# Peptides against a protein of PDB entry 8OXM: the designs that were tried, part 14

Target 1, 371 residues: chain A of PDB entry 8OXM
Amino acid sequence: FKAEFRLAGGVNLPKIIDCVGSDGKERRQLVKGRDDLRQDAVMQQVFQMCNTLLQRNTETRKRKLTICTYKVVPLSQRSGVLEWCTGTVPIGEFLVNNEDGAHKRYRPNDFSAFQCQKKMMEVQKKSFEEKYEVFMDVCQNFQPVFRYFCMEKFLDPAIWFEKRLAYTRSVATSSIVGYILGLGDRHVQNILINEQSAELVHIDLGVAFEQGKILPTPETVPFRLTRDIVDGMGITGVEGVFRRCCEKTMEVMRNSQETLLTIVEVLLYDPLFDWTMNPLKALYLQQRPEDETELHPTLNADDQECKRNLSDIDQSFNKVAERVLMRLQEKLKGVEEGTVLSVGGQVNLLIQQAIDPKNLSRLFPGWKAWV

## One batch from the design tools (peptide; made by RFdiffusion4, then SolubleMPNN)

Design b1_p9_1_s3 (from b1_p9_1, 8 letters changed)
Fold by OpenDDE base, seed 2:
Structure b1_p9_1_s3 (fold): chain B 371 residues (1-371), chain A 9 residues (1-9)
Amino acid sequence: as target 1 above (371 residues)
Amino acid sequence: GPLDGLLSL
């Protein structure tokens, strides 16, 4: 390890350290403190498995459908080392970083990111109708700009086209794999984009198995397919490449049902893998100051172990695990809302749910559904 | 971890 460290931004101020490996190579690493990286490590192993399934299939291999992974080394229940995703930027940083964000640069007369957030916070406790009306006003006055990412980074037209296809394929693969695993908390800071590959890297995997649906403000979309995410695909939007890549990914997932169920079952019953949503985690996720600028002191919640009777905890846990496994089996059978769908029908429903402004308007404001 | 045995199949 080098003696110097840098701070990464954000509430937890993770330390960026440079390490020299036994191979003499320097590797940048992110040291997180006060965070349980075990969930991230486990979800990365599940993503590696999904990648193996996608590489075994000729159609998904030909399309290079992969979910990007990074190395995670948990050191304790509250600390670990992550691979620093060198040459990645949060999509939120590119889109809505103060005055330097792409929205401000390309749409200087639109609402600011702060104005959009403020408007949505003001209606956070209001009716779904009021949330929808304000969300539509925000969307009208905050037009998508993510097309400019590939245009800024890739000046050669042939490279630009190939990178836009790589982006679209990465969104499709991560959306379907993320949906199957019930991945939540897909806000704009939890999705990185690689500046060389245009592929997405999903970070902070602490909301899985649809645990986002039991948040105080439930998640109402299967994955992030917001207007900027779609704008990055270019003129075809969700049609053509994105839809076909979703269908091919879903086909591989559905055809791998037994393998996926077996692995998720082992994970759900692993006593070292806490995937369940707890009230403190729920509060932390939805009380985050939406302003990245406020250094909120991490409340040391002293773990007052409420000694609930072990038997009632185990029975409640087992019932939640069984329900998660049943819902995973339904997804892998194409069962949506009690109806069996084809791969194309299921993917179409998921796309419609993800782009529906009624679903998007109901999300927690910190998810930034207008971006 | 518990996955290492399952990922080897």
Scores: peptide ipSAE 0.007, ipTM 0.532, DockQ to the pose 0.021
Fold by OpenDDE base, seed 3:
Structure b1_p9_1_s3 (fold): chain B 371 residues (1-371), chain A 9 residues (1-9)
Amino acid sequence: as target 1 above (371 residues)
Amino acid sequence: GPLDGLLSL
């Protein structure tokens, strides 16, 4: 290892280390502390398996449908090493950076990202009707700009077209795979874009198996398909390439039902894999900026072993795991709201749910559903 | 901590 390290910033102060391999090549790594990387590692393995299924199918292989993966080496319950995603940027950093975000550059007369967040925070405890009205006002005064990502990065028209197509395929594949696995917490900082490939890299996989639905503010969308995500696809939006890639991904997932169920079953019952939402994690994910000032770290996680009878914990866990498996089986059969749908019908329902401003307006303001 | 042993490799 090199003697020098860099800080990546943020509350957990992850360390960027450079190591020289036995091949003389420098490799950058991210060392995270105070973060459980086991769930990320497990979900990356599941994504690799989904990629294997997608590569076996001729139609998904021809379309180059893949979910981007990164290497994770968990070292403890609170530490690990990540592969540094070199040449990626958070979608939120490109779109809504305070100084030079694409919204400020291309739409200087629109609401600022701060004004949008403030308006949605003011109505956070209000009715769904009031949230919807304010969300529509925010959306009217904060117009999408993510089309400019590919235009800025790819000046050659032929390269630009191919990269926009790669982006659209990446959104489709990750959306459907993410939906099947019940991946949540898809805020604009948990989705990176590769500046060379235009493909998405999903990070922080700590909300899976629909655990986002049991948050204090439940998740109401199957995946992130917000206005900027759609704008990056260009003039066709969710139609044509995106829809076809979703359908072909869903077809492979449904045809691989037995394999996917067997894998997820093994993972759900692994005593080393804590996928369940706990109250502290829920509080952390939906903490208000105003509440950050008073939580002194005086919660010693003294293991108050609430000696809940081990039997009652195990029975409650097993019932949750069974429910997750049943819901996964329903998704893989195309069962939505008690109705069996075709691949096209299921994909259409998911797209409509993901773009519905009524669903988007109900999300936690930190998710930034207007971006 | 336990990471110091891995960073020393």
Scores: peptide ipSAE 0.000, ipTM 0.407, DockQ to the pose 0.028
Fold by OpenDDE base, seed 1:
Structure b1_p9_1_s3 (fold): chain B 371 residues (1-371), chain A 9 residues (1-9)
Amino acid sequence: as target 1 above (371 residues)
Amino acid sequence: GPLDGLLSL
């Protein structure tokens, strides 16, 4: 370890440390404190298993379908070491940075990211109809620009085309794997893009197993497939490569049902792995920017043992775990809304749900569904 | 940076 560290920013002040390995290679690492990295570590293990399944299948291997993973080493219940995702940028940073974001650079006459957020925050407590109307106005005046990522980073036309395909495959694989695991919509800062590979890295996996549906503003999409995410695929959008890669990923997941159920069952019943949504975590994930100034969460939530009878907590937990396993089994059978769908039918339904402006308009405004 | 999203929660 080098004696020097850098701060990454944010409330928890994580430390970027440079480490020299026994191989003499320098490796950047993040030391995160006051945070439980166990869920991230568990999800990375599940992603590695999904990657193993995808590499065993000839059709997904030929398409190079993988979900990007990073190393997580939990050190305690409140600390760990993360591999630094070197050469990545948050898609939100590229798109909506206030100084040099792609929307400002390519669409200077559109609404600012701040104007879009303000308009959507004003209707947050309004009807679904009012949310939809304002979302459509925002979308009309905030046109997608994510096509420019590959155009800026890859000047050679053959490389550009290859990287746009790598991006599209990465979105497809992560969307389907994310749907199976119930990751749902992903904040634009929690999706990194690799500047060399054009592949996505999903970080902060604290919402899994459809726990996004029990947030104060429930999730309404199976995965993030917003207009900028689609624009990065180029002129075909969700058609052609994306759809085919989703179908091939879903085929492998459905054909691996027993393996996936067994793994998730072991994880859901691991007494060291709390995946359930608690009220404090739910408030934190959907906190308003205006409320950031006063709530220093002194997460001196002393567990005042609400001595709810251990029996009632265990019975509630077991019923939630059983429901998650049942829903996972349904997804892996292609059961959607009580109907058994083909792989193509299921993937089509998921794509339509993810791109529907009515579903997108109902998302928490903090997650920026117009980006 | 890449972790500002892990940190801006």
Scores: peptide ipSAE 0.007, ipTM 0.491, DockQ to the pose 0.136; fails the geometry check
Fold by OpenDDE base, seed 4:
Structure b1_p9_1_s3 (fold): chain B 371 residues (1-371), chain A 9 residues (1-9)
Amino acid sequence: as target 1 above (371 residues)
Amino acid sequence: GPLDGLLSL
């Protein structure tokens, strides 16, 4: 390996390591960073702070509003120790990923998860109208079943009710804090449910600060509130407990504006914390199975050395950080689309945006917005 | 951690 590495453009600069082979040939290896567990570690620290704010408030403390956290020890830019979330299962595993998925078990005459994904992939490049029509057909023939998680795990009716309540509170807390931090939609594999507590654990926090909006298929929801996520709350859905827990969480976040801004500002300007979306990370998050074959990178060798002066990179970074901070300040003031909303008005807007089939139909099909 | 100091402000 040469001692010199080249930075390829984008802030998670994949270190191009020139490796001289034993044959004397120079081979550029794109050292694709694996997901930088530092981002997960930082986001877990932010969640712990949000939990501290929620525990200080009497109304959120009484409701036991918390985000489940896990220990992350980054060992390198590519390796770390994650605390194993013992007794958790991915929501996607319970619903669709195993041979005995809840959709297959409870709705054997519905479309398969594969059929749903295929239908939505076929319209991915089509109009928003065509996407919406196919999404509605998929939703009609793929009915939510996540209510059965608590029914299978908690046979005692009183325990079942308390666990469904714990789930609903966990979704509310993670949704509002996730919106404030700009986590966006979450793939169903990156949402774990604890089989004992019915609380959610969010993993793989690689998209934050609304960087999901700059993906090749931009995010259109503030958080994941899909039909199965809502079905797990039971017959009241987003009404009652969920809405009240969202409002109380948002109230605490807005009342903690200065603290949250100061913390996020420190993180955004930390030279060790790269939160920005890079093209390779964007491709990884939204890779199509078909695109593996045609991306022969004809890296035409005539990509001029954009010696983007370190100064131009820093200026571009600072402008992104400033925009993120401004948007965070707006959220914490209740500014949505140039209008100042009450806590109830803001929470209502976010819920409506998250459950809107038009917004859901526009999401990347790989994230399974019909689940 | 380094952020525990910021919550003490």
Scores: peptide ipSAE 0.000, ipTM 0.426, DockQ to the pose 0.018

Design b1_p9_1_s4 (from b1_p9_1, 8 letters changed)
Fold by OpenDDE base, seed 4:
Structure b1_p9_1_s4 (fold): chain B 371 residues (1-371), chain A 9 residues (1-9)
Amino acid sequence: as target 1 above (371 residues)
Amino acid sequence: SPLSGLFSL
């Protein structure tokens, strides 16, 4: 290991360290403390399995449909080492950085990211109608700019075209697999883009199996398909390459039902894998930055009083696991709202749900559904 | 920061 480290920023102050392997290669690693990386590690294994299924199918293999994965090594229940995603940037940093974000650079007369956030926070406790009206005003005055990512990074037109296709395929694959696994909407800082490949890397996989639906502000979209996500695909948007890649990914997932169910069942009943949403995690995911100052949760609040009878906890857990498995089976059969859909019908429904301004306006304002 | 994730904001 090198003697120097860098801080990655954020509340948990993760440490970036450089190590030299026995092969003489330098590798960047991130040491994260105060976080359980077991869920991330498990989800990376599920993504690797999904990638194996996608590589076996000729149509998905030809399209190079893959989810980008990174190495996770849990060291304890509150620490681990991650592979540093070198040459990646959060899409939120590119889009809405306060100094030089793409919205400020390309749309200097639009609302600032702060103005958009403020407007949506002011209506957070209002009706769905008021949220929708303010969301539409925000959207009108905050126009998408993510097309400029590929234009800035790839000056050669042939390279630019191939990278825009790589991005579109990456969004499609991660959206459908993310839907099957119930990852829901993803915060703009939890989606990285690779500056060389234009592929997405999803990080911090702490919400899975539709646990985002039990948050204080429930998720209303199957995956993140916001205006900037769509703008990065170029002029065709969700049509053509994106739709076809979603359909081909969904075909492989549905045809792999037994394998997916068996793996998810093993994971849901793994006593080392806590995937359930707890109240503290739910509060943390939807906390305001202003509310951080008073809640020092002494995470030393005695686990003693949650000695609810082990039997009642186990029965409650089993009923949640069974419901997750049933919902996964429905998704893999194409059952949506009690109706069996074709792959094309199911993918179409999911796209429409994900781009619906009514659904987007109901999301937690902290997740920036206007970006 | 690549790890200013939901749990680091």
Scores: peptide ipSAE 0.008, ipTM 0.518, DockQ to the pose 0.175
Fold by OpenDDE base, seed 2:
Structure b1_p9_1_s4 (fold): chain B 371 residues (1-371), chain A 9 residues (1-9)
Amino acid sequence: as target 1 above (371 residues)
Amino acid sequence: SPLSGLFSL
């Protein structure tokens, strides 16, 4: 380790450390404190398994369908080391940075990111109809700009086209695998884009197995397919490359049902893997001040484990785990809303659910569904 | 910071 460290920004002030390996290579690492990286580490292993399945299939291998993974080394329940994702930026930082975000640069007459957020916060406790009306007004006055990411980073037209395809494939693969695993909390800071590959890196994997649906404001979309995410695909949007890559990914997942169920079953019953939503986690996810500038004092989770009877906890846990496995099996059979769908029908339903402004308007404002 | 957004959780 080098003697010097840098602070990464954010509430937990993670330390960036440079490490010299036994191979003489310098590697940047990120040391998180006050964060449980076990869930991230487990989900990265599941993504590596999904990548192995995708590489075994000829059609997904030809399309280079992969989920970007990073190394996670959990050290304790409250500390770990992550691989520094060099050359990545949060999509939120590119799009909605207060000073130099792409929306402000390319659409200076649109609503500011702050104005959009404020409008959606004002209606957070209102009816679904009022939320929908305000969301549509925000969307009309906040037009997508994510097409400019590839245009800024890739000046050569042939490279630009290849990178836009890499982006579209990365969105498709991560969307379908994320849906199968029930990955939630896909806000604009939890999705990085690689500035060299145009591939997405999903971080903070702490909401999985549809646990986002039991949040105080439930998640209403299967994955992030917002207007900016679609704009990054170019003029065809969700049609053509994205849809075909979703279908090919879903085909591999459905054909790998037994392997996926067996692995997820082992994970759900692992006593070291806390995937369940708890009230403190729910509070933390949906009481986050939307201002990136506020140093919130980390609530010391004092270990007031209320000794609930172990037997009632175990029975309740087992019933939740069984329900998660049943729902995973349904997804892998193409069962949606009690109907068996083809791969194309299932992918179409998921796309429609993800782009529906009625579903998007119901999300927690901090998810930034207008971006 | 290039990771200010990664940890603005």
Scores: peptide ipSAE 0.000, ipTM 0.423, DockQ to the pose 0.116
Fold by OpenDDE base, seed 3:
Structure b1_p9_1_s4 (fold): chain B 371 residues (1-371), chain A 9 residues (1-9)
Amino acid sequence: as target 1 above (371 residues)
Amino acid sequence: SPLSGLFSL
């Protein structure tokens, strides 16, 4: 290891360390403190299994359908080492950085990212109708610009076309697998883009198995398919390549039902794997500026040892695990809202749900559904 | 070990 470290920034002050391998190559690692990386490590293993299934199928292998994974080594309940995703940037940093974000550069007369956030926060406690009206006003005055990512990074037209295709495939694969696993909290800082491959890297996998639906502001979309995400695909949007890649991914997932159910069942009942949403985690994920003033640091995590009878906790947990497993089985059968759908019908429903401005307008303002 | 100081909470 080098003697020096860098801070990556953010609230938890993660440390970037450089290590020299026995091969003489330098490798960056991110050391996180105060975060439980066990859920990230487990979800990365599930993604590796999904990638194995996608590589075995001829149609998904020919399309190079894969979820980008990173190495996670949990060291304690609150610390671990991540592989540093070198050459990645958060999509939020590219799109809505305060100084030089793509929206400010390409759309200087649109609303600022701050104005959009403020307008949506002002209606956060309002009706769904008022949220929808303000969301539509924000969307009208904040037009998508993510097409410029590939145009800035890839000046050669043939490379540009290949990378836009790689991006579209990455969005499709991660969207369908993320939906099957019930992956939530897909805000613009939890999705990285690789500046060389144009593939997405999903980070912070702490909301899984549809636990985003039990947040104080429930998640209303199956995956992130916002206007900028669609704009990055180019003129065809969600049609053609994206739809076909979603269908081929969903086909492989449905045909691998037994394997996926067995893996998720083992994970749901692992006593070392805390996937459940707790009130403190829910408050952290959807913290309001008004709530910062009342959070005195005295909620030690130890004070939730209110000894609810172990038996009642275990029975409640088992019933939640069973419901999650049953819902996963339904998804893998194509059961949506009590109806059995074809692969094309299921993928179409999920796309429509993900792009519906009524669903997007109901999301927590911190998710930035207008981006 | 320099590692023990990196992982001291």
Scores: peptide ipSAE 0.000, ipTM 0.443, DockQ to the pose 0.030
Fold by OpenDDE base, seed 5:
Structure b1_p9_1_s4 (fold): chain B 371 residues (1-371), chain A 9 residues (1-9)
Amino acid sequence: as target 1 above (371 residues)
Amino acid sequence: SPLSGLFSL
C-alpha cells in the first residue's frame, strides 16, 4: 500500500488508497467506514449469477448483455474495501456536479441544476398535481445532454456508434436485472459510466428487494430511465436496441426462475445479511443537506418499550421475507398488477412506468428525476 | 447511503 491516501467526497469521508500487487500492478481501492458493505457484496454475487445466466443464453451472449460488477470485501459491519472502478465517472458528475457539467456547457440558458433542485424541493410536501406541474416546467427548461458523453469520448464515428450501442445494452441489462432484484436509490451519484466502454456501473446497492417503496417518499419507478439516460441512447431512445435488450434480458430471467428464487431465498434468510429498511437508514437516505447539523444522536431512547417480544420481530421479518419472495416470483412469472404479461408486455409496462413524468415527479428531489 | 457521496468529486 502507498502511505498516501485521498479522501473521496461525502459524509463518511472514504479513503482512496493505491495498492501495488505482487504482480507489480497498481490497483486503486476505496476504503469505506461507517457503512455495511455486506449488502453490496451480496448483490454483486447475485449480479455475477445473472451474468452467468446471460452468458449461457445465445441471444444475450451475442448482444454482450452483462451487468458490470466490482469486487467488494466487507471487513466489518461498518467497514470494507471496494474495488475502485478506474476510468469511470458518476453520471451526475459529468452532467450536473462539476462547474463544467454537460448541462452548463451545452445548455447555458437552461435552469441550473441548483435551480431545478430548489424548485422541486419547494413542492416536496405539495400535492402530486403541483409536483407534476413544477416537474414539467423544470423539464422544459432543463433539456437532456447525455448524448454528448459518447460524442466527446469517441471521435471516430464507427467507435462512437459501437459505444452508444454498448451504453444502450448496459442500461437495458442493468434496468431489467435491477427491477427483478428490486434495486432502488438509483440517483445520479449511484450510477457510474465507464469512459472507455460506455457501460454503466451501479454502486451503493443498499436499497434492494423493493425497500425503496417503504421510504418516507416511496420510489415510483422500476429503474432509472430519465431523459438524460434515454438521450445517451440516441435518436431511437427506448425503441429498437434498448427494448429488444430488455426483452432478451427479461426472457433469460423468467426462464431462470427456480435458480433466482433459490438464491434470493438463501439470501433473505441469511442472519448475516440485513436487507431490511430501518427507520434510521430511511431518514439518512432522504435527509436534506440542511439537516446534517442537528442530529446529535441523543440516544435517549428510553430502553423500556423496545421489549417487542423477539418472537414478534422474527414473525414480522419472516412475513416481509415471504412477501419479497412472492413478489420476486410474480415478476419472474410476468405478473404485474394481478395480470400475467408476455415478456414484451411486461417490458413495455416497465418502460412506460419508468418514463412516466407523473411517476418521476413523485420521487424524492435528491433522486434528481429531471436529469 | 454513504456510498452515494463517494463519487462526488
Scores: peptide ipSAE 0.005, ipTM 0.470, DockQ to the pose 0.194

